# Peptides against a protein of PDB entry 3JWR, part 84

Target 1, 323 residues: chain A of PDB entry 3JWR
Amino acid sequence: TRELQSLAAAVVPSAQTLKITDFSFSDFELSDLETALCTIRMFTDLNLVQNFQMKHEVLCRWILSVKKNYRKNVAYHNWRHAFNTAQCMFAALKAGKIQNKLTDLEILALLIAALSHDLDHRGVNNSYIQRSEHPLAQLYCHSIMEHHHFDQCLMILNSPGNQILSGLSIEEYKTTLKIIKQAILATDLALYIKRRGEFFELIRKNQFNLEDPHQKELFLAMLMTACDLSAITKPWPIQQRIAELVATEFFDQGDRERKELNIEPTDLMNREKKNKIPSMQVGFIDAICLQLYEALTHVSEDCFPLLDGCRKNRQKWQALAEQ
Target 2, 298 residues: chain A of PDB entry 3JWR as posed
Amino acid sequence: TRELQSLAAAVVPSAQTLKITDFSFSDFELSDLETALCTIRMFTDLNLVQNFQMKHEVLCRWILSVKKNYRKNVAYHNWRHAFNTAQCMFAALKAGKIQNKLTDLEILALLIAALSHDLDHRGVNNSYIQRSEHPLAQLYCHSIMEHHHFDQCLMILNSPGNQILSGLSIEEYKTTLKIIKQAILATDLALYIKRRGEFFELIRKNQFNLEDPHQKELFLAMLMTACDLSAITKPWPIQQRIAELVATEFWEQGDQVGFIDFVCTQLYEALTHVSEDCFPLLDGCRKNRQKWQALAEQ

## One batch from the design tools (peptide)

Design b1_p24_2_s3 (made by RFdiffusion4, then SolubleMPNN; from b1_p24_2, 11 letters changed)
Fold by OpenDDE base, seed 4:
Structure b1_p24_2_s3 (fold): chain B 323 residues (1-323), chain A 24 residues (1-24)
Amino acid sequence: as target 1 above (323 residues)
Amino acid sequence: SELEKYQEAWAKGELPEELEALAG
């Protein structure tokens, strides 16, 4: 309640002051309150507050509810990750000029999805959840955590005093929820790997058309992944620090895999193989990231800073791998 | 409104069929 009062009464700085339009944005120096203020600004500057008649207090409560449903004891997949994903989405929409290519409902859905996409993340991947026979693994066959994240998102959206979508018609609401679900599920890298070939082929053949509903859906999925992975695009000092957080979380999982499951972790999650991080980062960039940011830049040239950042970080990681 | 009914039903754990389909 005190936090809500403080947030609701605060003057929200401009996007320029907050630098939330910058692809190079860092949250490291921001307080939790400031991250919430940034989030309000994102909704406001995307015209979502006005267009969907959001009450300021309800939006504030919703933001705080989303934030509180991220775990503080998780090194990477926490509120700051979700916030940075949303900030990248905002930057892609504004600075990357993708806003002009999307409907207001799609923009609304993407921003909500970005903030919500990892709700109640436990610092372990779907494979661990499945192998540990966690109750969640009994509910879903694939994308276990992403389904859980969506369930949490929906719960919050429908909670008393958090109903930021109350100004929508029933049809708009259904459409928004559908897009949110698809966007959250799209953050499963397994689904990304499965679907990206179609997207890249459309781009390669110059057949990509956002007026096609299927291709629109595919693009939204790719955009979500691009924002989710956007840490790899950040200026090198920021990238290094985030990579340390990721490594910490992965090593924590690896340690649990040894202790709880009696298995040897993969190199990525093996603390004893931390010296392989640079080469693994190069491999990750090459296998997962580069083509995505290339394709995104093809759709909107103003997204080039993401691609450029990714390329620069590849060079830095490669240099470390050669030492 | 119909929207409010759906939201209230969800909040009470009485998920309407349409929302169940969306969540599932």
Scores: peptide ipSAE 0.146, ipTM 0.757, DockQ to the pose 0.017
Fold by OpenDDE base, seed 2:
Structure b1_p24_2_s3 (fold): chain B 323 residues (1-323), chain A 24 residues (1-24)
Amino acid sequence: as target 1 above (323 residues)
Amino acid sequence: SELEKYQEAWAKGELPEELEALAG
């Protein structure tokens, strides 16, 4: 395609020029082509292209295939969300110095998972999918959409001309797919809520050890969630804009719940409760975000900008809730 | 304030219904 030819022939700017190592990064001014160039740079600077012998054209095709399999009519859970999740992962690995704590296979899996974790998202949560009796709800009992996202990820990875993992041994391939699946499933906030207590307790007791395979898996899950929620850490103008996109998608779901399911939406999904957004954001930060970024900063102090950003945005949302 | 009441519920470890919807 013309798009593939343009991407494959383009000079890829440095990570410094693209500012993709910055925790304060914004994609708002970037074209779709520039987001793809940023993605190539992430793979290159993490040594994934060299270490796993990726062909440049295959990587370009894979990136474009992933981007194409996000819906354009979804306000928040689209390519830009996946791209921002991957950029936060890249920043956490580089600027946050987490790269030195992980294997190359774990880094490969996390980057693929971050880009793929919401593939074919429909702009509705698992509760809506279940209540609407969607066919996907018959296939999976829990984490319905996350299972679907992984299935889409696997489909793309196995598609002709998109096989970025073809340079791996069979054992490396199996390990990578296992980690990708676990990482994508970990983006279900219900699973985060279930598992986070174990992680926080290990940190609190100073017993956290990445050499333990179970604790490594737990850390990768927490890191995925931290990147997925990273909009809450961004500079205030960026945070406000993303919060508006999230609210738009949630209100669209609430409107569909009224019309299609004949149910009253919860306040989070209720367009008439827009005035509660600031207080709900404070509650979300306190209940979900703060402890996670505190724990992550304990594992790597260079991740502090995420925690600091979250604290600053809490103050801003609280000030709005008091008006 | 409504905000203080909301924050107190969070401090008690109660997950508000709105947040359950976000997690689902």
Scores: peptide ipSAE 0.019, ipTM 0.481, DockQ to the pose 0.213
Fold by OpenDDE base, seed 3:
Structure b1_p24_2_s3 (fold): chain B 323 residues (1-323), chain A 24 residues (1-24)
Amino acid sequence: as target 1 above (323 residues)
Amino acid sequence: SELEKYQEAWAKGELPEELEALAG
């Protein structure tokens, strides 16, 4: 395609030029091509292209395939969300110095998972899918959409000309897919809520050890969530804009819940309760985000900008809630 | 605080409405 030709022929700017190592990164000014270039740079600077012998054209095609399999009519859970999740992962690995704590296969899996974790997202949550009796709800009882996202990820990885993992041994391939699956499934916030207590307790007791396979898996899950929610850490103007996209998508779901399911939506998804957004954001930060970024910062102090950003945005939302 | 409220609910295996909606 013309897009593939343009991408494959383009000079990939440095991570410094692209600012993709910054936790304060914004994609708002970037074209789709530039987001793809950023993605190539992430793979390159993490040594994934070299270590796993990725062909440049195959990587380019894969990136474009992933991008194409996000829906354009979804306000938030689109390619830009996946891209920003991956960028936060890259920043956490590089600037946050988490790269040195992980294997190359884990890094490979996390980056693929971050880019793929919401593939074919429909702009509705698992509860809606279940309540609407969607065909996907018949396949999976829990984490319905996350299973679908993984299935889409696997489909793309196995598609002709998109096989970025072809340089791996069978054992490396199996390991990578296992980690990708676990990482994508971990983005179900319900699973995060269930598992985070164990992580926080290990941190609190100073018993956290990444050499333990179970704790490693737990950490990867927490890191995925931290990147998935990283919009809450962004500079205030960026945070506000992303919050508007999230609200738009949630309100669209709420409208569908009312129309299609004949139920009153929750406040979070009710466009008539827009005035509650600031207080709900404070609640979300307190209940979900703060402890996670505190714990992550404990694992690596260089991740502090995520925590600091979250705290600053809490203050901003609180000020709006008091008006 | 909202944090304390949500932590207490979580400790009981419950989720506030907002968290349930977000996690669902």
Scores: peptide ipSAE 0.023, ipTM 0.492, DockQ to the pose 0.311
Fold by OpenDDE base, seed 5:
Structure b1_p24_2_s3 (fold): chain B 323 residues (1-323), chain A 24 residues (1-24)
Amino acid sequence: as target 1 above (323 residues)
Amino acid sequence: SELEKYQEAWAKGELPEELEALAG
């Protein structure tokens, strides 16, 4: 395609020029082409292209395929969300100095997972899918959408001309897919709630050890969640804009719940309760986000900008809630 | 307040409905 030709022939700017190592990064002013160029740079600067012998054209095609398989009519869970998740992962690996704590296969898997974790998202949560008796709810009982996202990820990875993992051995391929699956499934916030206590306790007791395979898996899951939720850490103008996108998508779900399921939506999904957003954001930060970024900062102090951003946004939301 | 609601729910080991919706 013309798009592929343009991307494959383009000069890829440096990570410094693209500012993709910044925790304060915003994609708002970037074209789709520029987001793809950023993605190429992430793979290159993480040494993934070299270490796994990726062909440039294949990588370009894969990126465009991933982007194409996000829906354009979804307000938040679209390509830009996936791209921002991957950028936060890249920043955490580089600026946050987590790269040296992980294997190349783990880094490869995390980047693929971050870009792929919401593929074909429909703008509704697992609860809606279940209550609407969607066919996907018959296939999977738990983490319905996350299983679907992984299935889409696998489909793309195995598609002709998109096989960015073709340079891996069979064992490396199996390991990578296992980690990708675990990472995508970890973005189910319900699983985060179930598992985070173990992680926080290990940190609190100074018993956290990345050499333990179970603790490594746990850390990768927590890191995925930290990147997935990273909008809450952004500078206030960016955070506020993203919160509007999230609210738009949630209100669209709430409208569908009224129309299709004949139920009153929860406050989070109810456009008539827009005035509750600031207090709900404070509650979300306190209940979900703060401890995670505190723990991550304990693992790597260079991740502090994420924690600091989260704290600053809590203050901003609290001030609005008192208004 | 919504904040108090969330704090009370978590103190009881519960996930508030709004956060359940987000987690789903």
Scores: peptide ipSAE 0.023, ipTM 0.593, DockQ to the pose 0.317

Design b1_p24_2_s4 (made by RFdiffusion4, then SolubleMPNN; from b1_p24_2, 10 letters changed)
Fold by OpenDDE base, seed 5:
Structure b1_p24_2_s4 (fold): chain B 323 residues (1-323), chain A 24 residues (1-24)
Amino acid sequence: as target 1 above (323 residues)
Amino acid sequence: SELERYREAVARGELPEELEALAG
């Protein structure tokens, strides 16, 4: 395609030029082509292209395929969300210095997972899928959409001309897919809530050890969530704009709940209760976000900008809630 | 408060409705 030709022939700017190492990064002004260029740079600077002998054209095609398999009619859970998740992962690995704590296969898996974790997202949550008796709800009992996201990820990875993992040994391939699956499934916030206590307790007791395979898996899951939720850490103007996108998608679901399921939506998804957003954001930060970024910062102090951003946004939302 | 409600639900291994919206 013309898009592939343009991407494959383009000079890829440095990470510094693209500012993709910054936790404060915003994609709002970037074209789709520029987001793809950023993605190439992430793979390159993490040494993934060289270490796993990726062909440039294959990587370009894969990126475009991933982007294509996000829906354009979804307000928030689209390519830009996946891209921002991957960018936060990249920043956490580089600026946050987590790269030095992980293997190349883990890094490869995390980056692929971040880009792929919401593939074919429909703009509705698992509860809606279940309540609407969607066919996907019959295939999977738990984490319905996350299983679907992984299936889509696997489909793309195995598609002709998209096989960025072709340079891996069979053992490396198996390991990578295992980690990708675990990472994508970990983005189910329900699973995060169930598992986070173990992580926080390990940190509290000073028993956290990445050399333990179980703790490694747990950490990767927490890191994925931290990147997935990273919009809450962004500078306030960016945070507000992203919050509007999230609200738009939630309100769209609420409207569908009324129309299709004949139910009154929850406050978060109720367009008529937009005035509750600031207080709900404070609640979300306190219940979900703060402890995660505190724990992550404990693992790597260079991740502090995420925690600091979260704290600052809490203050801003609290001020709005008091008006 | 909302925070108290969230803490209680999490302590029971439940996901509050507002947080369920974010899941999946």
Scores: peptide ipSAE 0.035, ipTM 0.597, DockQ to the pose 0.449
Fold by OpenDDE base, seed 1:
Structure b1_p24_2_s4 (fold): chain B 323 residues (1-323), chain A 24 residues (1-24)
Amino acid sequence: as target 1 above (323 residues)
Amino acid sequence: SELERYREAVARGELPEELEALAG
């Protein structure tokens, strides 16, 4: 395609030029082409292209395929969300120095998972899918959309001309797919809530050890969640704008819940309760976000900007809630 | 090759046991 030709022929700017190592990164001013260029740079600077012998054209095609399989009519869970999740992963690996704690296969899997974790998202949550009796709800009892996202990820990875994993051995391939699946499934907040206690307790007791396979898996899951929620850590102007996108999508779901399911939406999904957003954001930060970024910062102190950003945004939301 | 056969199986949706175990 013309888009592929343009991307494949383009000079890829440095990570410094693209500012993709910054935890304060914003994609708002970037074109779709520039987001694809950023993605290429992430693979390159993480040594994934070299270590796994990726062909440039195949990588470009894969990136464009991933982008294409996000819906344009979804306000938040679109390509830009996936891209920002991957950028946060990249920043955590580089600036946060987590790269030194992981294998190349784990890094490969995490980056693929970050880009793929919301593929074909419909702008509705698992609860809606379940209550609407969608066909996907018949396949999976829990984490319905996350299983679908993984299936879409596999479909793309195995599509002709998109096989960025063709340079891997069979054992590397198996391991990579396992980690990708675990990482995508970990983005279900229900699973995060279920598992986080073990992680926090290990940190609290100073017993956390990445050499333990189970603890490694647990850490990768927590890291995925930290990147998926990273909008809450951004500078306030960016945070506000992203919160508006999230609210738009949630209100769209609430409207559909009223119309299609004949139910009253929860406060989070209720357009009529827009004034509750600040207090709900404070609650979300306290219940879900703060402990995660505290624990992550304990594993790597260079991840502190994520925690600091989260704390600052809590203050901003609290101030709005008090008006 | 064994690798190609494995990739083809995955492409057909025939997930190995180790991947299926993660579906819960």
Scores: peptide ipSAE 0.157, ipTM 0.773, DockQ to the pose 0.019
Fold by OpenDDE base, seed 4:
Structure b1_p24_2_s4 (fold): chain B 323 residues (1-323), chain A 24 residues (1-24)
Amino acid sequence: as target 1 above (323 residues)
Amino acid sequence: SELERYREAVARGELPEELEALAG
């Protein structure tokens, strides 16, 4: 395709030029092509292209395939969300120095997972899918969408001309897929809530050890969530804009809940309760986000900008809630 | 607060409605 030709022929700017190592990164000014270029740079600078012998054209095709399999009519859970999740992962690995704590396979898996974790998202949560009796709800009992996202990820990885993992041994391939699956499933916030206590307790007791396979898996899950939620850490102007996208999508779901399911939506999904957004954001930060970024910062102090951003945004939302 | 509601729900072995909505 012309798009593939354009991408494959383009000079990829440096990570410095693209600012993709910055935790404060914003994609708002980037074209779709530029987001793809950024993605290539992430793979390159993480040494994934070299270490796993990726062909440039195959990587380009894969990126475009992933992008194509996000819906454009979804306000938040689209390619830009996935891209920003991956960028945060890249920043955490590089600027946050987590790269030094992980294997190349883990890094490969995390980057693929970040880009793929919401593939074919429909702009509704698992609860809606379940209650609407959607066909996907017949396939999986829990983490319905996350299983679907992984299925889509696997489909793309195995598609002709998209096989970026072709340079891996069978054992490396199996390991990578396992980690990808675990990472995508970990983005179910319900699972995060269930598992985070163990992680926080290990940190609190100073017993956290990445050499332990179970703790490594737990950390990767927490890191995925931290990147998935990273919008809450962005500079305030960026945070506000992203919050509007999230609210738009949630309100769209709420509207559908009224029309299709004949139920009153929760406050979070209720368009009529826009005035509660600031207080709900404070509650979300306190209940979900702060402890995670605190714990992540304990693992790697260079991830502090995420925590700092989250704290600053809490203050801003609190100020709005008090008006 | 949302945090207080969360703690109360956790104590009961459940999650607040808003957190359930965020999940998945």
Scores: peptide ipSAE 0.025, ipTM 0.604, DockQ to the pose 0.419; fails the geometry check
Fold by OpenDDE base, seed 3:
Structure b1_p24_2_s4 (fold): chain B 323 residues (1-323), chain A 24 residues (1-24)
Amino acid sequence: as target 1 above (323 residues)
Amino acid sequence: SELERYREAVARGELPEELEALAG
């Protein structure tokens, strides 16, 4: 395609030029092509292209395929969300110095997972899928959409001309797929809530050890969530804009819940309760976000900008809630 | 090769037991 030709022939700017190492990164000014260039740079600078012998054209095609398999009519859970999740992962690995704590296979898996974790997202949560008796709800009992996202990820990875993992040994391939699956499934907030207590307790007791396979898996799950929710850490103007996208998508779901399911939506998804957004954001930060970024900062102090951003945005939302 | 067969199985949606165990 013309898009592939343009991408494959383009000079990929440095990570410094693209600012993709910054926790404060914004994609708002970037074209789709530029987001793809950023993604190439992430793979390159993490040594994934070299270490796993990726062909440039195959990587380009894969990136474009992933992008294509996000829906354009979804306000928030689209390619830009996946891209920003991956960028936060890249920043956490580089600027946050987590790269040295992980294997190359783990890094490969996390980056693929970050880009793929919401593939074919429909703009509705698992609860809606279940209540609407969608066909996907017949296949999976828990984490319905996350299983679907992983299935989509596998489909793309195995599509002709998209096989970025072709240079891996069988053992590397098996390990990578395992970690990808775990990472994508970990983005279900229900699973995060279930598992986070163990992580926080290990940190609190100073017993956290990445050499333990179970704790490694737990950490990767927490890191995925930290990147998935990283919009809450962004500079306030960026945070506000992303919050509007999230609200739009939630309200769209609420409208569908009312129309299709004949139920009153929760406040979070109720268009008539927009005035509650600031207080709900404070609640979300307190209940979900703060402890996570605190714990992550304990693992690597260089991740502090995520925590700092979260705290600053809490203050901003609180101020709005008091008006 | 074993690797090729494994990749083909995954491509067909025949997840290995080790990957299936991660469900839930």
Scores: peptide ipSAE 0.223, ipTM 0.820, DockQ to the pose 0.019

